# Peptides against a protein of PDB entry 3OGK, part 46

Target 1, 307 residues: chain A of PDB entry 3OGK
Amino acid sequence: ATPDRLSRRFPNLRSLKLKGKPRAAMFNLIPENWGGYVTPWVTEISNNLRQLKSVHFRRMIVSDLDLDRLAKARADDLETLKLDKCSGFTTDGLLSIVTHCRKIKTLLMEESSFSEKDGKWLHELAQHNTSLEVLNFYMTEFAKISPKDLETIARNCRSLVSVKVGDFEILELVGFFKAAANLEEFCGGSLNEDIGMPEKYMNLVFPRKLCRLGLSYMGPNEMPILFPFAAQIRKLDLLYALLETEDHCTLIQKCPNLEVLETRNVIGDRGLEVLAQYCKQLKRLRIERGADEQGMEDEEGLVSQRG

## One batch from the design tools (peptide; aimed at target 1 K85 D167)

Design b1_p20_8_s2 (made by RFdiffusion4, then SolubleMPNN; from b1_p20_8, 12 letters changed)
Fold by OpenDDE base, seed 2:
Structure b1_p20_8_s2 (fold): chain B 307 residues (1-307), chain A 20 residues (1-20)
Amino acid sequence: as target 1 above (307 residues)
Amino acid sequence: SAKEEARREYLRKRRYRKIK
């Protein structure tokens, strides 16, 4: 499909999702006309798709100029922007989006690759947005953004229900969790071991409605912080947890309302048996093969063909 | 520690996914 054909057929389009080619092809010398650039689509959106509220680019090349044009064209009418596994932009492009689209509800840049200039985009979002429902920069690397701005967003955006972040130290997010009273989903962060303070996370207070969770680098020592609300957990992302088979069994037994589990092969056949026994509401199971499981001599911690 | 090694591996995988 071409942009011009789309606008002619659907001038009242409200939602657009574009998928580019696999990302591996995007880092090589790419012909300008390969179809991976959002530029012609942004031009068409700006000129002819005046009712568009939701834009989802997946595996596309997106420039700061593209983002600036989109931001100015849609302004407060833009409710959703998803830069899913995109590349080619900087934080200046993000700044343009949050500056001009002050009523944006969903902002996603999960697994996108970009150049970080500063943390102004998150600060601007914190200063002016009160509509945000979903913020997702999971699997990204930001070094210049402030946890305080995230806290401000939580305080000002009463409908904020889902936040996924990079490698923030979890203790820096205490203020955020306190402010995010309606938060249902949290993924990311960083749990860091401290031999001198093994219980440094035990007093961490999570939002009361939290039911979808994925804490990065959570080990068996940190896992007990979930136990007080494990019964309300509906989704667990354990892909980046540092749990062994037995730890999985322990946690799963405490989550009878689990609907979605994402984990690694370390769950093993034993973990799957426990899952089947205790999690009767399970709807989706994702198991990834980890490099850490490939070297295990023992069949324990591997999902066999039986599971 | 085994935990630190696993963490380093996950960080590597994250970087790889961002580049891939």
Scores: peptide ipSAE 0.157, ipTM 0.801, DockQ to the pose 0.378
OpenDDE base, seeds 1, 3, 4, 5: peptide ipSAE 0.146, 0.127, 0.137, 0.112; ipTM 0.803, 0.799, 0.803, 0.793; seeds 1, 3, 4 fail the geometry check

Design b1_p20_8_s3 (made by RFdiffusion4, then SolubleMPNN; from b1_p20_8, 10 letters changed)
Fold by OpenDDE base, seed 1:
Structure b1_p20_8_s3 (fold): chain B 307 residues (1-307), chain A 20 residues (1-20)
Amino acid sequence: as target 1 above (307 residues)
Amino acid sequence: SEKLEALRKYLRERRYRKIK
């Protein structure tokens, strides 16, 4: 479909999701005519889709100008913006979005590639937004944003239920977790092993409603921080955890209400057996191949296709 | 510890590749 055809057929469209070509096909050879640019769609949104409140771009090229146009065109009517695996923008574009769309509820840029100029966009969001429900910059690299702004967002946005972040040191998020009273989902952060302070994470207090979790670089020494609320965990993202097969078994048996598990092949057949035994409510299982299997001599870390 | 560090490195690299 072309943007003009869409707007003519559905002038009252409230939600739009566009999917570009898979990145595997994009290997720096993006023909100008492949339809991967959001520009013509943003133009149509600005001119003809005046009721649009939700925009989801997946694997699209998005410029700062596109974001600025979208922001100004939709302003406080924009409730959802998802830049899912997008590229081509900088933090200036994000700043425009949060400056003009002060009632945005969902802001996602998961796995997007961008140029980071400053942390102003998160600061602006913290200063002016009280509507945010979902903030997701998981699998991104922000170095200039402040965990204090994230805490401010948690304090001001009472409906904040899902936050996924990059490599914030988890200890820097203590204030955030304390403020985020209604948080149900958290992914990301960074757990860093410290030989001189092995228990530095043991006193972490998580939001009481937390039930969907993925802590990056969580090893067996940090895993016990989940045990007090493991029974309420419904979703685990272990893709970036540093858990071996035995650690998976230990954690899984403590999560009887687990509905969604994402992990690597390191779970092994043994981990899958434990999962089947203890997690009777499991609905979705994602197992990715990891290079960590090459270093593990034990065949137990491999998920066999025969099971 | 060495195994964990190797895994951390791998995961960081994988994350980086997903972002690019």
Scores: peptide ipSAE 0.093, ipTM 0.764, DockQ to the pose 0.495
OpenDDE base, seeds 2, 3, 4, 5: peptide ipSAE 0.051, 0.044, 0.047, 0.048; ipTM 0.704, 0.701, 0.699, 0.717; seeds 2, 5 fail the geometry check

Design b1_p20_8_s4 (made by RFdiffusion4, then SolubleMPNN; from b1_p20_8, 13 letters changed)
Fold by OpenDDE base, seed 1:
Structure b1_p20_8_s4 (fold): chain B 307 residues (1-307), chain A 20 residues (1-20)
Amino acid sequence: as target 1 above (307 residues)
Amino acid sequence: SAALEARREYLRKERYRKIT
C-alpha cells in the first residue's frame, strides 16, 4: 500500500495503523526504500486525510520533523498518537505534539528509542491538557521529566485511566496516585529495596479503581502492598518483578479475578498449577524466558513442556 | 540478597535490550 492510494480510497479515514518490519531487520542498514519511514505517510496525512484522529506507528522511523508536521496538520483533531517501538525522534518532536495537539487523549511511545533533550514535553502536557486518558511511555528511559508534571496531569485529566511510565521512584508518585482517582492501569515505576527501611513502601496508597498493574522491581518484601486490592486485579505484569516461584504462588492465590498474566519462567510448573487452581477467569498468559534459563534459579523455577 | 540483586540487574538489562 502507498500513502496516495490510501487517501484516494479512504478520504474520510479516522484511524491509521502502520507497521514497519520487525526490529530484526533493523540490525542492517534500512534503505530509504524500505518503507519504514513515516515521512511519506505524514505528508499524505497532512494533505489529504483531514479527518484522521488516530495514528499508530509501529516499528517505524519517525523524525522530529515528521512529528511537527503531523502535530500542526491535525492539531486538536488528533486524539491518539502511538509511537510503538519507533525510533528517530527526540523530545522536541514530543513537545511539538503536545503543544499543538492539546486535546490528545492517548499518547504512547512504549519501547520507542529517542534522544532526550529535556522534560518540556511532559511539562507542556501538564500545563495545557485536560483530555488525556492514556499516557504510556513504558519501557522508555526518560531522566529529565518530573513526577510533579505527572501529578499535575492526573489532577487536570479527570478521564485518565491508564498510565505506564519508566523508572520513576514509586515514592515520588505518591502525589500522582492520590490525584489519579480514576486510574485503572499503572505500569512501571521503580521499587528500590532499602535494607535500612524495609517498610518504606508499606504506606503506598494506590487509586481505588486500579485493576491492571505492573510494578518494576517489586520483590517479596514489597508484594504485600498489593494484597489489599489483589482481588480486584485483572491484569498483572510481572515481567520485571523480582518474585520467585513461591512468591508467584502467594500472589496468584490472592488474585482470583486475574484475566491476564505476563511473567517469566520463574513461575514454574507449580505456579502454573496454582494459577489454574485459583484464576479461573484467566484469558491470556504470557511467559517469557528469564534469568531462570541462565541457571540463576533452581529447576523448580522453570516451566516445562507439561505446563 | 545477592541473587535478588543479580536478578534485578538482569531484568534491567533485559528492559534496556527491548528498547534499543
Scores: peptide ipSAE 0.386, ipTM 0.898, DockQ to the pose 0.504
OpenDDE base, seeds 2, 3, 4, 5: peptide ipSAE 0.363, 0.049, 0.090, 0.053; ipTM 0.890, 0.682, 0.695, 0.680

## One batch from the design tools (peptide; aimed at target 1 E111)

Design b1_p21_1 (made by RFdiffusion4)
Pose (drawn by RFdiffusion4):
Structure b1_p21_1 (pose): chain A 307 residues (1-307), chain P 21 residues (1-21)
Amino acid sequence: as target 1 above (307 residues)
Amino acid sequence: AREERIKEFKEAMEKARNAAA
């Protein structure tokens, strides 16, 4: 339908969610220029959806111009913006929205592709934003943003509940973790072990409510930092973990309250067996495919009728 | 070595995801 039709039928929308490209686009089957331009919708938002407080674009093309218009037109009213698997914008667009939308509660860019010219958008949030409840750039290449800015955001945003990040060194986020007192969910970061520091981590202060998490590149040697509070973990994202079938069993075994598990097939039939009696409350399971070229990551990394 | 492993892992995951179509 045309944007005109949407605003005529529902002039007082508070929340809007638009999907563009077919689902196939998540698997590199759809041309990049196929469509899903968000622009006519932003123009319609400017003129006729004067009550909109939340926008979620999914698999759509979003430009800097379109986000500059959205930020100016909705300003302090924009409580939530989700750029979900979108493309076509840059850090100029992010900066525009974080400077004009001073009361953003939830900002999300998971799996989006954009050009990164600088890190001022994150710094702008750190300087002025107090209201942020969820910040999410989970599956994203950011090389110019400072972990100091993220820590500062945690110090200023009392209601920060959920943060998902890129390839920040976990050690650089120690300050962030101490400051994020109310943090219930963390995903991302980078666990980089060096033989030089056998106990490079073991001294992580995780927020005492963290129960939904996934540490990227987590190996067997760093896995134990989860054991002190594994009884509390309700959601686990081992999708980007570097741990073998045996290690999965050991960790899954310690999470009796786990309700959501996402993992690669390395979990193996053996891991599913463990999951079968320790985690009776499990509600959602997703076994993605792993490295399928040079053996199934190990000689147990195949799930079957047994699992 | 660590960085090489992570690089290879990312590339494999991208290929596996596309092959899951």

Design b1_p21_1_s1 (made by RFdiffusion4, then SolubleMPNN; from b1_p21_1, 13 letters changed)
Fold by OpenDDE base, seed 3:
Structure b1_p21_1_s1 (fold): chain B 307 residues (1-307), chain A 21 residues (1-21)
Amino acid sequence: as target 1 above (307 residues)
Amino acid sequence: SFKAKVEAFREALKRAREAAA
């Protein structure tokens, strides 16, 4: 589809999702003519799609200028922006979005690559937004943002229900979790083992409504922090957890209401058996092969192709 | 890729935990 055809047929379009390059193409190898750039679409949005409130770019090249144009064109009408696996922008572009789109409800940058200039975008979001429901910069590298701003967002955005972050130390998010009273989903962070303080995370208090969870680098020593509310867990992301097959079995047995599980092949046939036994409400299972599993010749650590 | 970095880190941390056990 071309931008022009879209606007003529659907002048009242509210939601747009664009998918860019195939998985095999590198961002830098896409010719301008291959539709990998959002620029022509942003132009069309600005001129002709005045009711558009939701924009999802997937695997596209997005410049700061594109973001600035989009931000100014939609302003407070923009409710959702998803930069899903996009590239080409900096945090200045994000700053423009949060500055002009003060009523944004969903902001996603998951797996996007960008140049980080500063943490101003998150600070601006914290200072002015009260509408945010979903914030997702999972699988990104932000070094200049403050967990305090995340806490402020939680305090000010009462409808905040889903937050996915990069590699924040979980202990730095204590204030955030306390403030995020309506949070249902959390993914990311960083759990760091300390041999001298094996229980340093045991006093961590999670939001009462938390039911979708994916803590990065969670090992068997940290896993018990979930046990008090494991029965409430409906979705687990264990893709970046440091759990072995036995650990999976232990955790799964405590999650009878689990509906969605994302994990690695390390779950093994044993883990799948336990899953089938204890998780009768399971709706979706995602299993990926991790690089760490290449050396695991253990039959229990491999999911067999048994039908 | 970010994924590769995380995987490498995961592997390193796994080994560290195994060594500490």
Scores: peptide ipSAE 0.090, ipTM 0.672, DockQ to the pose 0.088
OpenDDE base, seeds 1, 2, 4, 5: peptide ipSAE 0.026, 0.314, 0.295, 0.321; ipTM 0.575, 0.849, 0.840, 0.852; seeds 2, 4, 5 fail the geometry check

Design b1_p21_1_s2 (made by RFdiffusion4, then SolubleMPNN; from b1_p21_1, 12 letters changed)
Fold by OpenDDE base, seed 5:
Structure b1_p21_1_s2 (fold): chain B 307 residues (1-307), chain A 21 residues (1-21)
Amino acid sequence: as target 1 above (307 residues)
Amino acid sequence: SFEELKRKFDEALRRAREASA
């Protein structure tokens, strides 16, 4: 449907999800001529969708102007913005969002491609937001944001339950973890092996409620940091972990309450057997091909939800 | 394939459940 048709039909729309490359079933709903640009939709939101609280753009082109318009149009009524695998914007656009939408609860830029100008957007969140529940810039490259701002967010946002970040050195997030008392999910960061200091991560203290976890570059030497709370882990993202088959087996055996596992084919048949043996509550398993197999095209990881 | 791995997992899970019963 065109944006204008949607607004006419659903003037009280509260949630909008747009996919630039929808699955075949959704192609009939989105005219091909609209391309991947959100601009027409943002225009329609600004003019006619006055009750919209949640916006999810997936694989779309989003400009700073689009974000600015959206921000100003929805202001504190905007509770959720997800820029999922989007492109075309800069951190200025993000700054506009967080400046105008001070009651935003969910902010996601996962796997989005953008130009980073500065870290002001995260600073602005830290200074003014107290509503944030979900912050997700997983699989992004922010070099100019401050871990201190993330800590401030954790301190100020008592309902913060899920945080996914890019390549922050985990040790720089110690303050964040201490502040994020209600955090249930954390993904990202960077564990950097130091041959000269193999135990540098052993003193990491995680939030007490943490049960969904994905630490990037976690190897077998760092894996033991999870053992004290492994029994409470319900979701593991091991896609970017540096674990071999035996390491997987070791970790899985310690996670009897695991419900979701995302990992690479390195888990192997043995890992799957161990998983079946020890993780009786497993609901979802995602196995991706390892990057080391040079030839594999971005096969969309088939999330098979068995209903 | 992922489907094959899933099948193997499902089979392993079935076996594990049967063994625990």
Scores: peptide ipSAE 0.036, ipTM 0.657, DockQ to the pose 0.025
OpenDDE base, seeds 1, 2, 3, 4: peptide ipSAE 0.028, 0.030, 0.015, 0.030; ipTM 0.596, 0.505, 0.413, 0.519; seeds 2, 3 fail the geometry check

Design b1_p21_1_s3 (made by RFdiffusion4, then SolubleMPNN; from b1_p21_1, 10 letters changed)
Fold by OpenDDE base, seed 5:
Structure b1_p21_1_s3 (fold): chain B 307 residues (1-307), chain A 21 residues (1-21)
Amino acid sequence: as target 1 above (307 residues)
Amino acid sequence: SFKERVEAFREAMRRAREAAA
């Protein structure tokens, strides 16, 4: 579809999702005409889609100028922006979004590639936003953002229910977790094994409503931090956990209400058996090929149990 | 080091996800 055709047919469009080429193709010369750039769409949004409140770009090239134009065009009417596996922008573009779209509820940049100039965008978001419900920069590399800004966001955004982050040291997020009283979902962070202090994470206090969780680099020594609330866990993201088969079995047995599991092949047949035995409410299972097992075939098995 | 292993793992996972995409 062309932007002009869309606006002519749907001038009152409230939600737009655009999908570009698969990432493998993003590194190749995306022909300008292949719709990989959001620029024409942003132009159309600015001119003709005045009721648009939700924008989702997936695997598209997004420039700072595009983000700036979008931000100014939609301003506080923009409720959702998802830059899903996008590239081409810097944190200046993000700054523009959060500066102009102060009532944004969902901000996602999961797996996006960008140039990080500073942490101002998160600071600005922290200073001015009270509407945020979902913040997701999972699988991104931010080195210049502050955990304190995340804490401020949690304090100010009472409807904040889902936060996915990059490589924050989990201990730096203690304040965030304390502030995020309504948080239901957390993914990311970094659990760093310390041989000299194996229990350094045991005193972590998680939000009371937390039920969807994915802690990056969680090993068997850190896994027990989940046990006190394992029964309330509905979704586990173990894709980046450092758990072996037996560790999976141990954890799964403690999660009888698990509905969604995402993990690697390391779960093995034994883990699947345990899953079937203990997790009767399981709705979705995703098994990815682990980097740790060179030999197992890419069986992306989305097993939907229609019970 | 653990850090190096984690970084290697992260990179490997990134590559795997990119290849599967």
Scores: peptide ipSAE 0.263, ipTM 0.837, DockQ to the pose 0.399
OpenDDE base, seeds 1, 2, 3, 4: peptide ipSAE 0.253, 0.244, 0.177, 0.259; ipTM 0.837, 0.826, 0.793, 0.837; seeds 1, 2, 3, 4 fail the geometry check

Design b1_p21_1_s4 (made by RFdiffusion4, then SolubleMPNN; from b1_p21_1, 14 letters changed)
Fold by OpenDDE base, seed 4:
Structure b1_p21_1_s4 (fold): chain B 307 residues (1-307), chain A 21 residues (1-21)
Amino acid sequence: as target 1 above (307 residues)
Amino acid sequence: DFEKLREKFREALKRARERSA
């Protein structure tokens, strides 16, 4: 469909989801310019889709100019922006969005590729937004944003229920977790094992309503931090956990109310058996090969070695 | 060294994220 055709047919459209290139395009099998730019859509949104409050771009090229135009066109009417596996923008574009769309409820840039200029976008969001419900920059690499801004967001956004982040040190998020009283979902962070301090993370306090969780780099030593509320866990993302088969079995046994599990093939048949035995509420299972199997084929046997 | 292996694994996961972006 063309933007013009869409607006003519649905001038009162409130939600738009555009899917760009299939995965094949990521491997240069499809020309990059083939329907991948959001520019014509943003133009159409700006001119003709005045009731649009939700925008989801998936695998599209998004420039800072596009984001700026969108931000100014929709302003506080924009409630949802999802840049899902998008590319072509910088944090300046994000800054424009959060500056102009002060009532945004959902901001997602999961798996997007961007150039990071600074952390101002998150700071601006922290300073002015009180409406945020979902913040997701999972599988992104922000090095210039502050965990303090995330804490401020949690304090100011009482309806914040889902936060997915990049590689923040989990201990830097203690304040965030304390502030995020209504948080139900958290993914990301970084657990860094310290041989000199094996109990480094054991005193972490998670939000009381937390039931969807995925801690990056969680190993067997950190896994026990989940045990106090494991029965509350409904969704578990272990894709980026450092758990072996037996560790999976241990954790799964403690999560009888698990509904969604995302993990790597390392779970194995044994883990699947345990899952079937203990998780009777399971609705969805996603198993990926994982980086360990794809990139560490020669050392698979070493991952099991704890010595 | 288990920690070294963990680090290698973390880096591998990071690269996997980059490939998915």
Scores: peptide ipSAE 0.124, ipTM 0.778, DockQ to the pose 0.233
OpenDDE base, seeds 1, 2, 3, 5: peptide ipSAE 0.017, 0.108, 0.091, 0.192; ipTM 0.499, 0.767, 0.687, 0.817; seeds 2, 5 fail the geometry check

Design b1_p21_2 (made by RFdiffusion4)
Pose (drawn by RFdiffusion4):
Structure b1_p21_2 (pose): chain A 307 residues (1-307), chain P 21 residues (1-21)
Amino acid sequence: as target 1 above (307 residues)
Amino acid sequence: SSNFKKEINEKYKKYEAEKLL
């Protein structure tokens, strides 16, 4: 339908969610220029959806111009913006929205593709934003943003509950973790082990409510930092973990309250067996395919009728 | 190791694309 039709039928929308490209686009089957331009929708928002406080774009083309217009038109009213698997914008668009939308509660860019010119957008949040509840740039290449800015955000945003990040060194986020007192969910970061520091991590202060998490590149040697509070973990994202079938069993075994598990097929039939009696409350399971070229990551990394 | 995620995703997307075709 046309944006005109949407605003005529529902002039007082508070929340809008638009999907664009077919699902196939998540698997590199849809041309990049196929469509899903968000622009007519943002123009319609400017003129006729004057009550909108939340926008979620999914698999759509979003430009800097369009986000500059959205930020100016909705300003302090924009409580939530989700750029979900979108493309076509840059850090100029992010900066525009974080400077004009001073009360953003939830900002999300998971799996979006954009051009990164600088890191001022994150710094701008760190300097002025107090209201942020969820910040999410989970699956994203950011090389110019400072972990100091993220720590500062945690110090200023008392209601920060959920943060998902890129390839920050976990050690650089120590300050962030101490400051994020109310943090219930963390995903991302980078666990980089060097033989030089056998105990490079073991001294992580995780927020005492963290119960939904996934540490990227986590190996068997760093896995134990989860054991002190594994009884509390309700969601686990081992999708980007570097741990073998045996290690999965050991960790899954320690999470009796786990309700959501996402992982690669490395979990193996053996891991599913473990999951089968330790985690009776399990509600959602997703076994993504792993490195399927040179053996199934190990000789147990195949799930079957047994599992 | 820094390309691990890219490699996994490329492999996953390729598998799912082949399945859909």

Design b1_p21_2_s1 (made by RFdiffusion4, then SolubleMPNN; from b1_p21_2, 17 letters changed)
Fold by OpenDDE base, seed 5:
Structure b1_p21_2_s1 (fold): chain B 307 residues (1-307), chain A 21 residues (1-21)
Amino acid sequence: as target 1 above (307 residues)
Amino acid sequence: LKKYREYLERRRREAEAKELL
């Protein structure tokens, strides 16, 4: 489809999702420059799609100029922006979005690649937004943003229900968790094992409504922090957990209300048997074959065709 | 566990780089 054809056919379009590169590009089967530019679409949005409130770009090239144009064109009418696995922008583009779109409810940059100039975009969001429901910069590398701004967002955005972050030290998020009273989903963070303080994380207090969780780098020593509310957990993301097969079995047994599990092949047939035994409400199971099968020959966990 | 964490972090970065290409 072309941008001009879209506006002519659907002048009252409220939601747009564009896809760029297919997955096959990851294997060098498609030229690197096959990623679609959003520029012609942003131009069309600005001129003709005046009711558009939700934009989702997936695997596209997005410049700061594109983001600035989009921000100014849609302003407070923009409710959702998803930059899903996009590239080509900097934090200046994000700053433009949060400056002009002060009523944004969903902001996603999951797995996007960008140049980080500063943390001003998150600070601006914290100072002026009260509408945010979903914030997701999972699988990104922000080093200049402040966990204090995330706490401010939690205090100001009463409808905040889902937050996914990069490599924040989880202890720096204590204030955030206390403020985020309605939070249902959290993913990311960084758990750092300290041999000198094995109970470093045992006093973490999570939001009372938390039921969808994915803590990055969670090992068997940190896993017990989930036990007080494990019966409340409905979704677990263990893709980036440091759990072995037996650890999976231990955790799964404590989550009888689990509906969604995402994990790696390390769960093994044994873990799948335990899952079937204890998690009767399971609706979705995703098992990724980690490249760890080739690199970590010592993992006993193999999922066979029986699982 | 530390080596595995470093491995996962590396894979994450590599996946991001491949999506840029």
Scores: peptide ipSAE 0.027, ipTM 0.610, DockQ to the pose 0.163
OpenDDE base, seeds 1, 2, 3, 4: peptide ipSAE 0.011, 0.010, 0.026, 0.026; ipTM 0.440, 0.448, 0.605, 0.637; seeds 1, 2, 3 fail the geometry check

Design b1_p21_2_s2 (made by RFdiffusion4, then SolubleMPNN; from b1_p21_2, 17 letters changed)
Fold by OpenDDE base, seed 3:
Structure b1_p21_2_s2 (fold): chain B 307 residues (1-307), chain A 21 residues (1-21)
Amino acid sequence: as target 1 above (307 residues)
Amino acid sequence: RKEYRERLRKLREEAEAKELL
């Protein structure tokens, strides 16, 4: 489809999702004529798609100028922006979005690659937004943003239900969790083992409605922090957890209401058996190939066709 | 840990590419 045909065909379009080229490693699999730049689409949105409130770019090249144009064109009418695995922008582009789109409800830049200039975009969001429902910068590398701004967002955005973050130390998010009273989903953070203080995370208080989570680098020593509310867990993202097969069995057994599990092949056939036994409400199972295969000599960490 | 995460990301990207073919 071409941008110019879109507005003529769908003048009242409210939601647009564009998928671009895979990253350079997969370039040989994609025709050279596949458009990767959002610029022509942003131009069309700005000029002709005046009812558009949701934009999702996946694997697109997005410049700061594109973001600035989109922000100014849609302003408070923009409710959703998803930069899913995008590249080409800086935090200045994000700043433009949050500055002009004060009523944005969903902001996603999961797995996007960008140049980080400062943390102003998150600060601006914290200072002026009260509408945010979903914030997702999972699997990103922000080093200049403040967990205090995340706490402020949680305090000001009473409809905030899903937050996925990068590698914040979980203890720095205590204030955020306290403020995020309606939070249902949390992914990311960083759990860092401390041999000298094994109980360092045991006093973490999670939001009462939390039922979907994926704590990065959670090992067997940290896993018990979930046990008090394991019965209310509906979704687990264990892709970046440091759990072995036995740890999976232990956790799964405590989650009888689990509906969605995302994990690695380390779950093994044994983990799948335990899952089948204890998780009767399971709707979705995603098993990714782990890098563990090179290190796990143990046959137990592999999912066979029998499972 | 970060390196491991990047390896997993690469594997997922490869899997997604296969689904597109």
Scores: peptide ipSAE 0.343, ipTM 0.851, DockQ to the pose 0.349
OpenDDE base, seeds 1, 2, 4, 5: peptide ipSAE 0.337, 0.339, 0.335, 0.334; ipTM 0.846, 0.851, 0.847, 0.844

